Peptides against a protein of PDB entry 4Y8H. Designs and how they scored, part 72

Target 1, 222 residues: chain A of PDB entry 4Y8H
Amino acid sequence: TTIVGVKFNNGVVIAADTRSTQGPIVADKNCAKLHRISPKIWCAGAGTAADTEAVTQLIGSNIELHSLYTSREPRVVSALQMLKQHLFKYQGHIGAYLIVAGVDPTGSHLFSIHAHGSTDVGYYLSLGSGSLAAMAVLESHWKQDLTKEEAIKLASDAIQAGIWNDLGSGSNVDVCVMEIGKDAEYLRNYLTPNVREEKQKSYKFPRGTTAVLKESIVNICD

## One batch from the design tools (peptide; made by RFdiffusion4, then SolubleMPNN)

Design b2_p22_7_s4 (from b2_p22_7, 10 letters changed)
Fold by OpenDDE base, seed 2:
Structure b2_p22_7_s4 (fold): chain B 222 residues (1-222), chain A 22 residues (1-22)
Amino acid sequence: as target 1 above (222 residues)
Amino acid sequence: GVSLGGTPEDGELIRKLVEEAK
């Protein structure tokens, strides 16, 4: 898994790869790892997909109820707190870590939560088995006052770096853009780098040329 | 936690949230 978050001048972008693995086997090439907590608060999940989905659904329900009772738009920090409490309560049993991001009346926010309850804040974050490769891209190219388009590109490039360098990451890139004053924009399969267009290379071999596969047997003599 | 570009205000908020969770 590779998940990232990037703040830009007027909001926040999160992105994720879509590979799901079971041991050495790719179980799903198009697993959704971006989840909606509220209309303007989303998370990127890593670890056990089922755990991440269950946690985010629970918190989403609680946030919705809280919003109804307070007559206020949900806040990212509220979602963060609830997620932390839940993850802390089930230490070791929930193998999930999250990037939580969104926009609310106080602005744009980007956080990460580890299963043991630790929280980080930043202008850019990466988590997952491909996080080191992703972070290298983020650290190299992040700058203040990114535009929406620059942030999407940066996040996508970071995910791709994770895909290229991590066997646990792969397939497509999903993106969610949360801009202040706008509805969240969920871009499912924003990039599909491994769509091998089966170039039907119709190798029209001219009739009669036998392709001799030159087997070079390199005798590794001792 | 490593603050990757976080503001001091963000750090304080995180500390508060951690304390409330405990």
Scores: peptide ipSAE 0.007, ipTM 0.367, DockQ to the pose 0.026
Fold by OpenDDE base, seed 1:
Structure b2_p22_7_s4 (fold): chain B 222 residues (1-222), chain A 22 residues (1-22)
Amino acid sequence: as target 1 above (222 residues)
Amino acid sequence: GVSLGGTPEDGELIRKLVEEAK
């Protein structure tokens, strides 16, 4: 798995590869690793897909309830807090690692969460077995005041570095763009470097929209 | 913690935002 997040001048981008495995076998060449917590808060998952899905569904439900209770748009930090509390409870027994990103009334945010609940804050992050290769690209090319287009390119280049250099990563590149003042844009199979070009599906998520993401629950290599 | 371009101010912002989110 290779997952990345990149902040740009007016938002944040996350990206992921699409390979999943069962032992030494590629179980799914087009697994979705980007998950919606709320319309404008998304995460990229690494580790056990089942754990990632379970956690994101739980937090998604909780953040919706929290939003209703407070009469406020969901905040990334609220999702972060809930994730930390949940993951910390199990002290790393949950095999979920996440990059959490989004936009809210306070701005754009990018965080990473480890299985034991620790968090990092950065302008660019990478996780997964391909994270070192991805980080090499990020460290080399990240700069202040990236445009949306530059951030998408940087994120996708970083994922591709993981795909080319890590056996646990492969196939396609998915991207989600969260820009302040706009609907989130989920770009499924933004790049398909190793397969014939598939029909690109782009999903825009206005406020209040619930999107259903179809994905296989399989092992994700880290 | 903060990493990869993060600053101590980012940590403070998180703390503030968490409190506001309660």
Scores: peptide ipSAE 0.014, ipTM 0.367, DockQ to the pose 0.020
Fold by OpenDDE base, seed 5:
Structure b2_p22_7_s4 (fold): chain B 222 residues (1-222), chain A 22 residues (1-22)
Amino acid sequence: as target 1 above (222 residues)
Amino acid sequence: GVSLGGTPEDGELIRKLVEEAK
């Protein structure tokens, strides 16, 4: 998995690859890793699509009720706190990670949550098995006062770096743009760089080498 | 289980969390 977040001058962008795995098996080439907590608060992270969606729905429902009761727009920090509480409960047992981002009346926000419950804040973040490759792109090209378009490009480039350099990442790029004063823009399959005709892979090995490679794809989209 | 990141064990833990939250 490769997930990234990038702040720009008037909001925040998050992006993710779409590969899901079950052990050594690629379970889905087009899994959605971006999840809506509220209309303007989204997250990306580890886990299963169904489980992550269920958690985000639960948090989203609570936030919605609170918002209606208080007549206040949902806040990113509220979502962050709820997620932290859940992750902290299992401190030391989970390697899960999340990026939480959004816009609210206090501005734009970008956070990461680690398995042990710690939180990082930054203008750009990368998590997952492809995070190093993604971070190299982010560190090289991030600048202050990015436009929305520049931020989308930067985030997408970072995800692509993860896809190309990490076996745990692959297929498409999903993007969600949260700009202050606007509706969130969920761009499913914003890029499809790996729409490759599945060609039979031939591997050439030196004489005397035994190659045992098995790849299984199981369509288990819940 | 299916993992979107991390390990399959991470996914199972998330599942447990979801069930506890219901």
Scores: peptide ipSAE 0.028, ipTM 0.489, DockQ to the pose 0.206; fails the geometry check
Fold by OpenDDE base, seed 3:
Structure b2_p22_7_s4 (fold): chain B 222 residues (1-222), chain A 22 residues (1-22)
Amino acid sequence: as target 1 above (222 residues)
Amino acid sequence: GVSLGGTPEDGELIRKLVEEAK
């Protein structure tokens, strides 16, 4: 997994690869690792797919309830606090690590949370097995006052570095842009570098091949 | 890793927000 966050002049971008692995096997080439907590607060998750999804859904529900109760737009720090408390409660039993980002009335925010509940803050962050490669790109090219476009490019480049240098990362790049005063822009498969154009070679499957119906692939995203 | 940029005021704001989130 490679996940990154990048702050820009008017918001924050998060990005992730889409590879899911189970041991040495690629289980899913298009796993979604970006999750919505609220309309303007998103996270990039890594670890076990089940844990990440469960945590983000739980926090999302709590944030929604809190927002309704207080009649206030959700704050990123509130989501962060809830996530930290949850992760701390279960300590190392939850193998999830997260980048949490969003915009709220106080501005744009970017945080990371480790499985044990520790929190980091930064203008750019990377986590996952590909994080070192991603960080090398971020450290080299991040600057103050990035435009949205520059931030998207930087985040994408960082993810691609992870993809190229980490076996646990691969396939596509997902991006979510959270700009102040705008709706979040979720760009699923923003980059699809390995989409081999299936040349529709009409492989005439021999007549007798029974159409294997819907394999419900339970996508276990790591 | 943690990388705080911007102005000192920005850094202080971030630190405050982190403390509030503890």
Scores: peptide ipSAE 0.008, ipTM 0.342, DockQ to the pose 0.021

Design b2_p22_8_s1 (from b2_p22_8, 9 letters changed)
Fold by OpenDDE base, seed 5:
Structure b2_p22_8_s1 (fold): chain B 222 residues (1-222), chain A 22 residues (1-22)
Amino acid sequence: as target 1 above (222 residues)
Amino acid sequence: MELAERSAREVRALIEAGVLVS
């Protein structure tokens, strides 16, 4: 997995690759690793896919209840705290590594969470097996005061670095843009750089390619 | 060839079953 988050001047972008693996096997070529916690709070997940999905759904449900109870729009820091406390409670046994991002009445936010419940804050973040490949791109091209378009490009380029250089990453780039004052823009398959070409050859041979050496018809009914 | 998009449902089921690791 390669997941990234990048802050820009008026919001935050997160991006992910779309490869799911089971050991050396590509289980899914086009899985969704971007999860909605609330309408304006999204996360990208690395680690155990079941854990990332389950924990984000659980916190998403609790954030909705909290929002209704408090009569306030959900805050990214509330989601962060709930995720942190939940993951810490399970001492890393929930294999969720998350980049949590969003916009709320207090502004735009970008955080990361590790399975043991530690959290980081930054202007750009990467997690997953492709995180170093992504970070090489981020460190090379990140600047302050990115535009939306520059941030989408940077995030996409960072994910592509994972796609091309990390065995655990591949296929497509998904993007979610959360801009202050706008709805979240989820761009499923924003880039599809790995469309499979038609096979040049078929392994289907015509009938008769293998000679029948012997045929026997046995009547099994007495 | 459209990558046979495993139905979002099938992927979700595999995720829920803990079979898929991201």
Scores: peptide ipSAE 0.018, ipTM 0.364, DockQ to the pose 0.152; fails the geometry check
Fold by OpenDDE base, seed 3:
Structure b2_p22_8_s1 (fold): chain B 222 residues (1-222), chain A 22 residues (1-22)
Amino acid sequence: as target 1 above (222 residues)
Amino acid sequence: MELAERSAREVRALIEAGVLVS
C-alpha cells in the first residue's frame, strides 16, 4: 500500500493506490483505500484491510452520534482522538495505519495514526509499504502554500512512485480533496496508468492443436 | 456494470472476512 496526505492553501488532499495483496498474490487490482469518517473527514488506510475498514466505520458511526449530541460539525481532532484511543486499547492488534484528513470549523487538518495509537501531524505524510517511495517524491517537490491543483498533482505523483517501485502497491490512484467551504470531492480512479492493452494474439488454440499420441484404457477393477 | 458490482461485492466480502491485506 501507498497512502499520502498533502495540505494545500485552502484544504487537504489524501490519495491512495488500489492494490490489495495476500502475501505474494494480488487479491484485488482496484480496491478502495479511502474511507469516509464524516462528509468532510476522510482517511486513507494501510495494514490489514478489514481492520482499516472496520475501525473507520466504527469511529464514523461514533462521530455522527457525537455530532448529533453536541449539535456541532465533526472535528478532525475528535476523530483522531477516538481512533487513537481505540487502537491503543487493542495494543497494536488492530492492524490499522491511517492518514486522517479533513476540514472542520477550525480549518484543514492532516494527521497520521499507527496501530499502537501514536499520532503525528504534518503538512505532508505517507504510510504503507510504498511510503518511502512516496516520501522521496514529497520531500523533493513539496513547498509551502501549494495550490489545490499542485497538491493533487504532488499526491498523485507520490502514489505513482509507490505504484512503480513498491510490490505492495499498484494499479490506480484514488484521490479525495477536502477544501474549506466546499463538499469533499472523492475522485475514484483519478489516474488509471495500468490499463491492460489488448493482446496481439489469442492463446486460444484451435481444437486439435495438441495431437493425441497414445490412448490406453486401464481397468482399475480386477 | 453487473460484473463490476459483483466484483465490488466480492471484494467487500473478502475485506470484511479479513482475507485482504493492503
Scores: peptide ipSAE 0.018, ipTM 0.320, DockQ to the pose 0.147
Fold by OpenDDE base, seed 4:
Structure b2_p22_8_s1 (fold): chain B 222 residues (1-222), chain A 22 residues (1-22)
Amino acid sequence: as target 1 above (222 residues)
Amino acid sequence: MELAERSAREVRALIEAGVLVS
């Protein structure tokens, strides 16, 4: 997995690759690693896919209850706190590594959470097996006061670094843009650089291409 | 959809206790 988050002048973008793996096996070529916690708070998940999905849904539900009780739009820091407390309670046994980002009445926010419940803050972050590949791009090209378009490009370039260089990452780039004063923009398959081309030839041969030398029908029913 | 771990009452209690950010 390669997941990234990048702050820009008026919001935050998160992005992810779309490969799921089971050891050496590609389990899913186009999985979704971006999860909605609330309408304007999204999370990118690395680690155990089931855990990332389950924990984000759980916290999403509790954030909704919190929002209703407080009569306030949910805050990214509230989601962060709830996630970290939950993960810490399970002492790293919930294999969720998260980049949590969003916009709320206090502004735009970008955080990361590790499975043991530690949290980080930054203007740009990467997690997953492709995080070093992504970080190489981020460190090389990040600047202060990014525009939305620059941040989307930077995030997508960082994900592509994972796609091309990390065995655990691949296929497509998903993006979610959270801009202050706007609805979140979830761009599923924003880039699809690995579309398989059509086969040049068919390997369907006519019957009789391989001669049947012998046929036997055996009754196996008593 | 995943069921919330905490009920509305529990969430309220956590908020009131200052454990959950408001």
Scores: peptide ipSAE 0.000, ipTM 0.316, DockQ to the pose 0.021
Fold by OpenDDE base, seed 2:
Structure b2_p22_8_s1 (fold): chain B 222 residues (1-222), chain A 22 residues (1-22)
Amino acid sequence: as target 1 above (222 residues)
Amino acid sequence: MELAERSAREVRALIEAGVLVS
């Protein structure tokens, strides 16, 4: 997995690859690793796919209830706190590594969470097996005051570095853009750099392609 | 239907409508 988050001047973007693996096997070529916690708070998940999905759904439900109870829009820091406390409770046994991002009345936010419940803050972040490949791109090209378009490009380039250089990453790039004052923009399959080309030849061979070299008839009835 | 199965357009529409239940 390669997941990234990048802050820009008016919001935050997260991106992910779409490969799911089971050891050496590609289990899914086009899985979704971007999860909605609330309309304006999304996360990207690495680690155990079931755990990332389940924990984000659980916190998403609790954030909705909290929002209704408080009559306030959800805050990214509330989601962060709920996620980290839940993960810490399970002492790293819930294999969720998350980049949590969003916009709320306090602004745009970008955080990471590890399975044991530690959290980080940054202007750009990467997690997963492809994180070093992604970080090489981020460190090379990140600057202050990125535009939305520059941030989307930077995030997608960082994911592509994972796709090309990490065995655990592959297929497509998904993007979610959360801009202040706008609805979240989920861009499923924003890039599809691994579209299979048309097969040049058929696997249907004409009769007689394999020569019969010898035939023997054995009577099996005594 | 999981978010993974929905188009970007459908997801956006559901977010805008506030109907997408995670």
Scores: peptide ipSAE 0.000, ipTM 0.232, DockQ to the pose 0.023; fails the geometry check

Design b2_p22_8_s2 (from b2_p22_8, 8 letters changed)
Fold by OpenDDE base, seed 1:
Structure b2_p22_8_s2 (fold): chain B 222 residues (1-222), chain A 22 residues (1-22)
Amino acid sequence: as target 1 above (222 residues)
Amino acid sequence: MALAEESAAAVRALIDAGVLVS
């Protein structure tokens, strides 16, 4: 997996690859690793796919209840705190490594969470097996005061570094853009750089291609 | 620390063995 987050001048973008693996096997070529916690708070997940999905859904549900109870829009720091406390409680047994990002009444936020419940903050972040490949791109091209378009490009280029260089990453780039004062823009399959060309030949042969060498009719009814 | 590291290693081993999806 390669997941990234990049802050820009008026918001935050997260991106992910779309490969799921079971050891050396590609289980899914086009899985979704971007999860909605709330309308304007999204998460990218690495580690155990079931754990990343389940924990983000659980916290998403609790964030909705908390929002209703407090009569306030959900805050990224509230989601961060709920996630880290949950993960810490399970002492790393929940294999979720998350980039949490969003916009709220306090501004735009980007955080990471590890399975043991540690949290980091940054202007750009990467996690997963492709994180070093992604970080090489981020460190090389990140600058202050990125535009939305520059941040989407940078995040997509960082995910592509994972796609091309990490065995655990592949297929497509998913993007979610969270801009202040706008709805979240979820761009499923924003890039599809691994579309297979049309197969030049078919292994579907006409009926009768295999010769019948011998036929015997046996009556099995007495 | 040791038990948590052992647990993370065990989960990773299950992923690497293809039992869990990552």
Scores: peptide ipSAE 0.061, ipTM 0.595, DockQ to the pose 0.239
Fold by OpenDDE base, seed 5:
Structure b2_p22_8_s2 (fold): chain B 222 residues (1-222), chain A 22 residues (1-22)
Amino acid sequence: as target 1 above (222 residues)
Amino acid sequence: MALAEESAAAVRALIDAGVLVS
């Protein structure tokens, strides 16, 4: 997996690859690793796919209840706190590594969470097996005051570094853009750089390729 | 500390064995 987050001048972008693996096997070529916690708070998940999905759904449900109870829009820091406390309680046994990002009434936010419940904050972050490949791109091209378009490009280039160089990453780039004052823009398959070409040849031989050397008709009814 | 590393290794082994999806 390669997941990234990048802050820009008016929001935050997260991106992910779309490969799911079972050891050396590609289990899914086009899985979704971007999860909605709330309408304007999304996360990218690495680690155990089931754990990333389950924990984000659980916190998403609790965030909705909290929002209704408080009569407030959900805050990214509330999601962060709920996630980290939950993960810490399970001492790393929930294999969720998350980049959590969003916009709320306090601004735009970008955080990471590790399975043991540690958290980090940054203007750009990467996690997963492709994180070093992604970080090489981020460190080379990140600057302050990115535009939305520059941030999408940077995030997608960083994911592509994982796609091309990490065995655990592949297929497509998914993007989610969370801009202040706008709805979240989920760009499923924003880039599809690994579309298979048509097979040049077929091993479907024509009938008669194998010669019939002998035929026998046996009546099985007496 | 030791339990967390052992747990991480066990999970990694399960992922590598294809029991868990990553």
Scores: peptide ipSAE 0.038, ipTM 0.511, DockQ to the pose 0.240
Fold by OpenDDE base, seed 4:
Structure b2_p22_8_s2 (fold): chain B 222 residues (1-222), chain A 22 residues (1-22)
Amino acid sequence: as target 1 above (222 residues)
Amino acid sequence: MALAEESAAAVRALIDAGVLVS
């Protein structure tokens, strides 16, 4: 997995690859690793796919209830706190590594969470097996005061670094853009750089192409 | 700590063995 988050001048973008693996096996070529916690708070998940989905759904539900109870729009820091407390309670047994991002009445936010419940903050973040490949791109090209378009490009380039260089990452780039004063833009398969070309030849042969050289029928019933 | 690390290692082993999806 390669997941990234990048802050820009008026919001935050997160991105992910779309490969799921089971050891050496590609389990899914086009899985979704971007999860909605609330309309304007999204996360990218690495680690155990089931845990990332389940924990984000659980916290998403609790954030909705909290929002209703407080009569306030959900805050990214509230989601962060709920996630980290939940993950900490399970002492890393829930294999969720998350980049949590969003916009709320206090502004735009970008955080990461590890399975043991530690949290980080930054203007750009990467997690997953492709995180070093992504971070190499981020460290090389990140600047202060990115535009939305520059941040989307930077995030997508960082994910592509994972796609090309990490065995655990592959296929497509998913993006979610959260800009202040706008709805979140979930861009499923924003880039599809691994579309399989048409096969140059067909390997379908008519029946009888392989000659039967000998047939013997043995009756096994006496 | 040790049990958490052991469990994390067990989960990772399951992922690496292709039992769990990551």
Scores: peptide ipSAE 0.044, ipTM 0.530, DockQ to the pose 0.216
Fold by OpenDDE base, seed 3:
Structure b2_p22_8_s2 (fold): chain B 222 residues (1-222), chain A 22 residues (1-22)
Amino acid sequence: as target 1 above (222 residues)
Amino acid sequence: MALAEESAAAVRALIDAGVLVS
């Protein structure tokens, strides 16, 4: 997995690759790693796919209830606190590594969370097996006061570095843009750089291409 | 190894064995 978050002048972008793996096997070529906690708070997940999905749904539900109870739009720091307390309670047994981002009445926010409940803050972040490949791009090209378009490009270039260089990452780039004063823009398959080419030849051989040398019918019932 | 590190290693081993999806 390669997941990234990048702050820009008026918001935050998160992005992810779309490969799911089971050891050496590609389980899904086009999975979704971006999860909605609330309308304007999204996260990207690395680690155990089931845990990332389940924990974000649980906190998403609790954030909705909290929002209704308080008559307030949910805050990214509230989601962060709920996630970290939940993950800490389970002492890393919930294998969720998250980049949490969003916009709220206090502004735009970008955080990371590790499975043991530690949290970080940054203007750009990467997690997953492709995080070093992504970070090489981020460190090379990140600047202050990015535009929306520059941040989307930087995030997508960082995910592509994971796609090309990390075995655990691949296929497509998903993006979610959270801009202050706007609805979240979820861009599923924003880039599809790995479209399979048309097969040059058909592997449908005519019947009889491999000769049947002998046939025998054996009765195996007494 | 600390208990937390052991848990992380166990999950990683399950992922590497193809039992867990990552």
Scores: peptide ipSAE 0.145, ipTM 0.681, DockQ to the pose 0.232

